# Ledger of designs, part 51: peptides against a protein of PDB entry 4GMN

Target 1, 375 residues: chain A of PDB entry 4GMN
Amino acid sequence: RYANITLLALVTLASIGTDFQETLVKGNQGSRESPISAADEEWNGFDDADGDAMDVDQKSSSGEDQEEDYEEIDVKEDDEDDDDDSITSEMQADMERVVGADGTDDGDLEDLPTLRELIQTAVPQLIRLSNLPIDSDESLTIQSHALSALNNISWTISCLEFANGENANIHNAWYPTAKKIWRKTILPILEADSADLKLATQVTSLAWAVARVLHGETPTDGNPHRKFISLYHSSKQQAGGNSNSIEEPEDPFQGLGVKCIGVVGSLAHDPAPIEVNREVGVFLVTLLRQSNNVPPAEIVEALNQLFDIYGDEELACDKEVFWKDGFLKHLEEFLPKMRTLTKGIDKRTQPELRTRADEALLNLGRFVQYKKKHA

## One batch from the design tools (peptide; made by RFdiffusion4, then SolubleMPNN)

Design b1_p11_7_s1 (from b1_p11_7, 5 letters changed)
Fold by OpenDDE base, seed 1:
Formats: structure tokens, C-alpha cells, sequence
Structure b1_p11_7_s1 (fold): chain B 375 residues (1-375), chain A 11 residues (1-11)
């Protein structure tokens, strides 16, 4: 009884996180065509309802042909527009305010009561539930649902613009909570070193969402970037051995490899320690060098992360890592490979992957030209 | 900073 109520509450919180994201996407379509970020892709991890199809062997008992004249009751299909009003009017009003507000810097979220309750009331409980002792399948299920709800909320918040002091109230309210998710949920799960790839994928998705807001201010305790790099390599070793058990997600950008790249890329931004930046930068550049054995989506993400990390020449990582470790040469040598890779993607079967690869190729050319001019 | 394509998704 309590378990079912907890699960229902967790599913509801996960759905609320969804509905917020959808509302943000719809709200942004009314203003400038900011193309839907790669973040909108990562969120679709809800559909793994393991429908244990109980094969009820309905033994066909051949009961006789009684032609009962069922009067056609004209059931008017009242098209109950199941307006799945999943978005409460309060949530919609909060999202409309988020899209429209020059954020006040008070952090109190007075004008955003639903978002405030999510951050201040729901998330602390989700963190608690994600830290329960795993002693049963029920506790594992609760952890998974708590991680999903944290993921959806964190992704939605990570889609907000925080540049130039936009949404500063939300940023200031979220920032301490995001650090708490990192320290209390993400790090303990990463330290448990579970062979569970589902759990690893969930925690990595959550870690990316959190790191997209915290960037280089993400807690460096225990060198989490190395754990995600190790997870990346471990995931590749497991996929090579048992081709039958891990359904690669239909979306190439939902793969654990992409998620690992997104996390470590985000962690490497200024003001990250230069050694963290270096280790991540070397990892990303190494993927480009090994591109013949790397999925195209991971190459796209790795390029994107490299552009964001090293796009500013005023940052310490430009001099101390990018130039010092000779990254420009590797990017220049990768240009012809990226052209070949991008042309190899069928526009008909993988239109999104092709679009993102065409864009990454364009940006790579611009990036190399920029860096050559500023050498 | 580099000017990326302004038609790229926010990252």
C-alpha cells in the first residue's frame, strides 16, 4: 500500500518534469526559433515499462455459436478529448512566467510556486528515496523512479537560459539543490560501482542534466570525470561481448556513451581545475582520433563539448590545455574524417543525426579557422 | 569567443 502510493507519487513527479519541459518547448516556439537543444532528446527514458507480458495461455474453449442479436447500441463516441491536462494551470502559469520573466535575483521563487515546491519540497524527498538501502526489488524500483523524477526535473531546469543573468532567481534556487543531487545521489551511486547499466544510464543522464547547470562548479570530490570516462569505456567493452542484451536506444543521442561525453564535457568548463579540463579534453580529442570505432552521435557530442570548452581564448584552459596539448592539430586532421562521416549518414534513415553532424562539421570548420587566426 | 552557427541548438 505505501509502496504503491510512493510509486504513484514518483511517476507523477516524473510526469510533472515532462510537462514542464513540453511547456517550455511550446513557450519557446512563440519567441525566436531557438532550435530544440540536444537536451530535449535525453529525457525520453520513461518508456521502459518492463511489460512482463504474462502469457495467459487462454485455452480456446470452443463454445457454441449463439447468434444473440446484439442491438447496435449507438454508443456516441463522445470524443472525450482526453485533454490529458497533465499540465496543471498552475504549472503552465509558472512556465509562462519563466519564459517571460527578467528574473529577480532574490532566489525566493515567490512568483513560481509550483517550481518552488518542486525544488524545495519534492527534490529533497527524491534525493532521500534515491539513497534508500537496496535490499529488495521494491527498493530498487523506488530508486529507479526517484532517479527518473530527478532526471526530468533537472533536464527541464537545464533547458532554461541562465546566460547574462536570465532566470537568476531559478538558477539561485536550483544551484544548491543541484549540488545536493550531485553529492547525495550521483556520487554514492557512482561509488557503488554497480554492473547495472540501467542504473548507470539513469545516473549519467541525471549527472549530465545537473552538470549542464553547474558546469565547472560541479563538485570535483572523488574525480567524477574519471568515473564517467571509465563508465564510457566499460560500456563499450560490454556492448562488444553481448550484442543481444542491450537494445541500443532508437535515438543515437540517448546512448550511454553520448551521456558520458555530455557529463564530462560539462564538468570541464571554466572554472574547473585545469587537470580535470585536460583529462576531459584529451578524452574527447582521443575519441576524434579513434573515430572509425566511435558512433557518429558520440562524435557530434564530443565536438560540441570541445567547442564550448575551448571556444573562449580568454579562459585559462585555452592556453594551458588547448594550445599546450596541441588540440588544433587533431581537430584539423579530423576535418576530412568528419566530412566523410557526415556524408556517410543517410538523410532518409537518420535525418536528425545527419542534421546535427552537418552542423557539427560546419562549426568544426569555423572553429579551426578561428583558432588558426588567434594562434 | 568563436561565433558558432546561430541556428544551432543551445547546448
Amino acid sequence: as target 1 above (375 residues)
Amino acid sequence: PIKLDPNLPPR
Scores: peptide ipSAE 0.026, ipTM 0.650, DockQ to the pose 0.099
Fold by OpenDDE base, seed 5:
Structure b1_p11_7_s1 (fold): chain B 375 residues (1-375), chain A 11 residues (1-11)
Amino acid sequence: as target 1 above (375 residues)
Amino acid sequence: PIKLDPNLPPR
């Protein structure tokens, strides 16, 4: 009885976290409809004049009108308006404020009561539940649901802009909690060295969401970047051996490999220790060198992380790692391989992967040109 | 910092 109530509460918190993310994505799309793209440059169509109107003689085959009276089965689409009114009016109002808020520099969430309650009340309980001793299938289920809820909340918050002091109130409220998730949930699970790939995927997803906000300020205790690199390699060894389809996520960007890359990339951002940055940078560049055996989504993520880590020439990692370890050469040598890889992705079967690969290819060209000008 | 494609989603 109590277990079922706890599980329902955890599922509800995980749902809330997802619904918030979807609302943020929709809100950010609406703000990007600045009407700049209506430059109707009339590209004067090439007057290919040779309209040889081949008179295809429509042979009027008088096929007999068999009026088969197809009874129009009025499939009442019961629009079950599953008004998945799962988003409370209070949550919606908080989301609208988050998307529209010129962030007040005060860590006060008085105007965001639902988000405040999630961060201050729910998350500390989820951290506690994620740390329960695993002694039963029930405790494992509770941990999994607690991790899912933490993941969804953390991902939602990681989709907010925090640059230039934007959403500073949310950042300031989340930052200590994110560090607590890292130290109390993520690190203990990573240290337990469980062979459970489901748990590893859940904790890695959560770690990525948390690291997308903390970046190089993520606690370096116990070298977590090495654990995620090891997990990446271990996951590849298991996938190659057992045709036990861990159902490859239908979304190629939801794979454990992509998540590992996302975590370690995020961990390597300034102000990460230069040795952490180097180890991650070498790992990412090594994936590009081995690209023939690496899923395209992982290459896209690895490129993205490399651009974000090394995009600023004023950072210590630019001089001490990027230039010193000769990363430009590897990126330049990878450019023709990336063109081939991207062209090999079918736009019809994998439209998102193709779009993200086309973008990553474009950015790789720009990045290489930028670095060559600043050499 | 590098000017990436502005159409790329925030990372």
Scores: peptide ipSAE 0.025, ipTM 0.655, DockQ to the pose 0.102
Fold by OpenDDE base, seed 4:
Structure b1_p11_7_s1 (fold): chain B 375 residues (1-375), chain A 11 residues (1-11)
Amino acid sequence: as target 1 above (375 residues)
Amino acid sequence: PIKLDPNLPPR
């Protein structure tokens, strides 16, 4: 009985996370005529706009990690059907407020009650459920559903704009929770070194969503970038042996390889340690050098990550890694290969992959010219 | 079965 209720609640939470994303999508489509993903923005360089870098003195409140023993909320058997529609409708209203707010409203999370409840009440329970000992097929199912719910929530939050202090209230509420997901859910699963590619794909998807918000402030404990690089290589070795069992996702951007690249790219942003940045940068540049054996979607993702990591010349990683390790030469040598790769993608059968490759090729040309001007 | 799409595309 309890397990069926838990499974239903996890399915509901994952559905809410999906509907929340759809609402953000529709809201952004109302304000922007095209759903330009953040990855569809043409890299125009940093214009020398004298935007005062507001030194957000984030006083790192060293919140002592009090392991609050979250008591098992005995979800009473109250009317299962009415609560699902209500919370989804209220969450849609919260998202309409987030998307419709001119980014100047220092809205308290008090104005976002469903998002507050999701972050403060639901996510901690999902973290607990994702860490259950696997002793049965039922516990494995619960873990998978908890990871799916955490993934959907984390992805949805990662689609909010946090640049320039936009949605700062949501960012500030999410940030400690995102670190908790990383430390309590992602790291333990990565350390268990499970041969389960499904679990690895789920945790890597979640890790990417979390790392898209935390960037270089993601906890570096246990060198997680190396674990994801190792997972990338292991996934390639397994795919070469058993052509029959991994349904490669129909969407090339949903592959475990793309997700690994997205995670490690996000982890390498400032203020990541220079050696973490270097190891990731070398990994990404190595993929470009080996592009004949790399799926096109992984090349697109690796390029986008390289642009985001090394776009700012004021960052320590530009001088200490990009220039010092000679990345410009590798990008310039890759430009003709990228043109060939992009032209080889059939627009009829893979329209999205072709569009994203055309954009990445355009950005690569611009990025190489920018870096040559600033050499 | 609600198809929980565990693969929200990176936007």
Scores: peptide ipSAE 0.021, ipTM 0.683, DockQ to the pose 0.098
Fold by OpenDDE base, seed 2:
Structure b1_p11_7_s1 (fold): chain B 375 residues (1-375), chain A 11 residues (1-11)
Amino acid sequence: as target 1 above (375 residues)
Amino acid sequence: PIKLDPNLPPR
């Protein structure tokens, strides 16, 4: 009886977290002429004040429109209006304020009561539930649902812009809670070294969401980057043996390998210790060198992480890692391989993977050119 | 069963 009420509450909190994200995406689409998902930010380099924006004259090759007569299959969309009345009018009003709010510096969420209650009341209970002793299938179910709710809330918050002091009130309220999730939920589960790949995938997803906000300020206690690198390698060894047991997620970006890359990439940002940055950078560059046996989605994520980590030449990691360890040569040698890899992705069967690979290829060309100019 | 979509897109 109590378990069912707890599970229902956890499901409701996870739903609220998802609906919050959908509302953010819709709100941000209204303000940006193109919905560049936070994924699709084309790496333009750092603006040198004299940067002639290369007018990419997209010569519209007028491909002749072969009017393929698509027979209008009248798919009766049975609009099952799943009236997912889960978005309260108060929650929608909070999200509209988040999208429009000039950041007040105070971590006081007075104007965001729903978000305040999520961070201050719900998340501390979810942390407690995710860290319960596992003694039954019921406790495993509670942990899984608590991790899912924490994941959805953390991902939603990680989709907010915090650069230039934007959303500073939300950032300041979330930051101590994010560190608490890391120390009280993520680290204990990673230290338990469970062979449960489902649990490992859930905790790695949550770790990525948290690390996308904390970056190099993520707690380095116990070298978590090495645990995620180890988890990456362990996941590859298991997938090679039993083709039957892990349904590879239908979405190639939901794979445990991609999530491990996303976590360690985020952990390696300034002000991360240079040794953490180096170990992660070497791991990512090694994936590119071994790309023949690496899923395309993991290559895309590894490239994006390398651009984000080493884009700024003023950072200590540029001189002490990128240039010192000769990463530019490896990126330049990878360009022709990336072109082949990207062209090998079928646009019809994997449209998203192809789009993100085309963008990562473009960004790789720009990044190599940028780094050659600043050599 | 409410599909908890644990798979919020990673970006």
Scores: peptide ipSAE 0.024, ipTM 0.682, DockQ to the pose 0.106

Design b1_p11_7_s2 (from b1_p11_7, 5 letters changed)
Fold by OpenDDE base, seed 5:
Structure b1_p11_7_s2 (fold): chain B 375 residues (1-375), chain A 11 residues (1-11)
Amino acid sequence: as target 1 above (375 residues)
Amino acid sequence: KIKLDPNLPPR
């Protein structure tokens, strides 16, 4: 009884975290519909008026219309309006405030009571549940659900803009909690060296969400970047042997490899220790050099991380790592490979992956040009 | 800071 109530509560918290993320994504899309003024530049379509009307005499072969009366199976789309009314009106109002927030610097979240309760009351309990001794299938299930809830909450918060002091109240409330998730949930699970790939994927997803907010301020205790790099390599060794057991996620960006890259990239941002930055930067550049054996989604993520880490010439890592370790040359040498890789992605079967690869290719060209100008 | 394409999705 208590276990089922706890599991239901954890599932509900995980759903709430997902629905919040979807609401943020929808809200951020709506604000970007600034009307692109239809500059009706009439692209004068090239009137290739070569109207060679080849009169192909389609011989009317009178094939007998066998009216096979296909009974139109009226598939009632039962629109099961799964009104997944999981979002309370209070939660929705908090999300609308977060999306519209002229962020007050006050980290008390007085104006965001549901988010406050989520961070201050729910997350500390989820951290506790994620740290239960694993002695039964029930304890493993509780840990998995607690990690899922922490993941969804952390991802939702990581989708907020915190640049230039935006959402500073949320950032200030989340920051100590994010560090607590890292130290109390993520690090202990990573230190347990579990062969459980499901658990590894869950903790890595959570670690990415947390590191997307903490960046280089993520606790460096125990060199977690090396653990995620090791996990990346270990996951590749397992995938190469048995093609049958890892359902490759339908979404290429949900793969453990992408998640590992996202974590270590985020960990390497300023003010990360220069040696952490170097080890991550070398790892990411090495993926580009080995791109023939790396999934396209991982290349896209690795490029994105490299642009974010080394996009600022005022940062110590630009001089001490990017220029010293000759990363520009590797990026330049990768440009033609990236063009080939991107062109090899079928737009029809993998439209998102193709779009993200086209963007990453464009950015790689711009990034290389930028770095050459600032050399 | 590099000005990536302003039309790129926020990361």
Scores: peptide ipSAE 0.029, ipTM 0.705, DockQ to the pose 0.100
Fold by OpenDDE base, seed 2:
Structure b1_p11_7_s2 (fold): chain B 375 residues (1-375), chain A 11 residues (1-11)
Amino acid sequence: as target 1 above (375 residues)
Amino acid sequence: KIKLDPNLPPR
């Protein structure tokens, strides 16, 4: 009886976290003429103060519109408006304020009461529930639902812009809580060394969401980057043996391998220790060198992480790792392989994977050119 | 600005 009420509350909190994310997506789409997903941000280098904005002359090749007469299959969308009445008018108003806020108020979450209660009241209980001793299938179910709720909340917050002091009030409220999730939820589960790939996927997803906000300020206690690298390798060894047990997620970007890359990439940002940065950078560059047996989605993620980590020439990791360990040569040698890999992805069967691979290929060309100019 | 990563975990 108490367990069923707890599970219902956890499912409700996970739903609220998802609905917040959807509302943020819709709010951002209303402010941009095109919903450029954060993945669709072309890496343009750092603005050299010399205003050679590469005018990408989009020569509109007027391909002749062959009007293929798509017979309008009147798929009656039975809009079963599942009015998931989960979004209260107060939650929607909080989300509209977060999307519209110029982030100038370093104040308390006074104007965001629902988000305040999620961070201050709900998340501390979810951390407690995720860290319960596993003694039954019921306790495992509670942990899984608590991790799901923490994941959805953490991902939603990680989609906010915190650069240039934007959303500073939310960042300041979330930052200590994010560190608490890391130390009290993520690290204990990683230390338990469970053979449960479902639990490993859940904790790695949560770790990525948390590390996307904390970056190089993520606690380095116990070298968590090495644990995620080990988890990456272990997941590949298991997938090669038993084709029957891991339903490869329908979405290639939801794979445990991609999530491991996303976590370790995020952990390697400044001000991470140079040794952590080097171990992660070498891991990522090694994936590119061994790309013949690496899923395309993991290559895309590894490239994006390399661009984000080594884009700034003023950072110590640029001189001490990127240039010193000769990463440019490996990236340049990978360009023709990336072109072949990207062209091998069927646009009809995997449109998202193809789009993100086309973008990562474009960014790789730009990044190599940028680094050659600054050599 | 909200940077939506399309790598959102499945529901």
Scores: peptide ipSAE 0.020, ipTM 0.703, DockQ to the pose 0.342; fails the geometry check
Fold by OpenDDE base, seed 3:
Structure b1_p11_7_s2 (fold): chain B 375 residues (1-375), chain A 11 residues (1-11)
Amino acid sequence: as target 1 above (375 residues)
Amino acid sequence: KIKLDPNLPPR
């Protein structure tokens, strides 16, 4: 009884987080003439696949023809348009303020009451629920739903602009909470070294969402980038060996490999330790060198991360890693391979993957030209 | 800082 209420509350929080994300994406697309890249659409919907069809063993009891006159209860289908308006008018008002707020107000989240309660009240409970001792299938289910809710909230917040001091109030409220999610939820689960790929995927998605805000300020305790690199390699070994291929998600950008690349790329941004940056940069460049055996979506993500990490010549990682470790040569050698890879993607069957690959190829050409000019 | 394509969607 209490578990079912807790599960319903967690499903509701995850739904609210998704609907909030979709509305922010639509709002940002309306304000910017350019569509936000579908990289922000980590829709981790609940796979309703665990509908245990209760096999109601309809024992065909051949019971007699009692013509019970079923009075047609004219159930007026009240078309209750279950306009599942999961978005309250208060949530809608918070969304409109977030989209419209030029980040000049050093204000507390006083003007964002729903977002405040989400960060200050809901997220601490979700962290607690995600870190319960696993002693039953019920505790596993609670953990999974708590991780899903944390994921959707964290992704939604990661889609906000924090550059140039925009949304500074939200950033300042979220930042300590994001560090708590990292230390209290993500790290303990990564340290448990579970063979559960479903749990690993959920934690990696959440880690990416958190790292998209924290970047190089993400806690480096225990070298988490190495754990995600190890997870990347382990996931590739398992997919190659067991005929229980985890159904590759229909979206090539929702794969565990892409998520691992997104996490480690985000962790390597300034002000990350130079050795963390180097290990991640070498990993990403190595994927490009091995591109014949790497999914195109992972190549797109690895290129994007490399552009964001090394796009600024004033950063210490430019001199100490990019130039010192000779990354430009590897990017130049990869250009013709990227052209072949991108042309090999069918625009009819994989239009998004082709678009993102065409963009990554264009940016790779520009990036190489930029680095040659600034050598 | 590199100028990537300004017509590319934000990442």
Scores: peptide ipSAE 0.028, ipTM 0.702, DockQ to the pose 0.093
Fold by OpenDDE base, seed 4:
Structure b1_p11_7_s2 (fold): chain B 375 residues (1-375), chain A 11 residues (1-11)
Amino acid sequence: as target 1 above (375 residues)
Amino acid sequence: KIKLDPNLPPR
């Protein structure tokens, strides 16, 4: 009985996370700025806008990780009301506020009570459920649904703009929770080194969503970038041997390889340790060199990650990695290969992949020209 | 593009 209720609640939370995402996407489509994923932004270089980098002196409150022993919320058997997976009117009002907010108020989530409850109450329980000992098919199902819910929530939050202090209240509320998801959910599952590619895909999807907000501030303990690089290579070795249909997701951008690239790319941003940045940068550039054996979607993702990591010439990684390790030469040598790859994608059968490849090719040309000007 | 978990129940 309790397990069915827990499963239903997890399905509902995963649905809420999806619906929240769809509402944000629809709200942003009503405003002329589509939520262009950072991957869809045309890389225009850093224009020298003398925007005072407000040193957000984020006093790293080294809050001691008090392991708050989360008391077992005795889920009271409240009645069989039809769990209509519908967003409550309050959740919808919070979503409308998030889409409409000029984001400049560092205020508490007082104006976003349902988002606050989702982050402060629901997510901690999902973290707990994702870490249950696996002793049954039921515990596996609970873990999977908890990961799905965490994934959808984290992806939705990662689609908010946080640049220039936008949505700072949401960022500040999410940031400690995102670190907790990383430390308590993602790292333990990665360390268990499970041969389960479904679980690996779920945790990698979640890791990407979390790392899209935390970037180089993602906890570096245990070298997680190396674990995801290892997972990338392991996934390629398994795909070559067993014709057992792990149904490659119909969407080429949903593949485990793309997700691994997205995670490690996000982890490599400033203020990541230069050696972490180097290892990731070398991995990404190596994919471009081996592009004949790499799926086009992974090449597109690897390019976008390289643009985001090395777009700013003021960052230490530009001098210490990009220029020092000669990445420009590899990008220049890759330009003609990328043109061939992109032209080889059929617009009729794979329109999205072709569009993303055309954009990445355009950005690669611009990026190479930019870096040559700033050499 | 937002990457939903493909295991979510269809609406």
Scores: peptide ipSAE 0.019, ipTM 0.680, DockQ to the pose 0.066

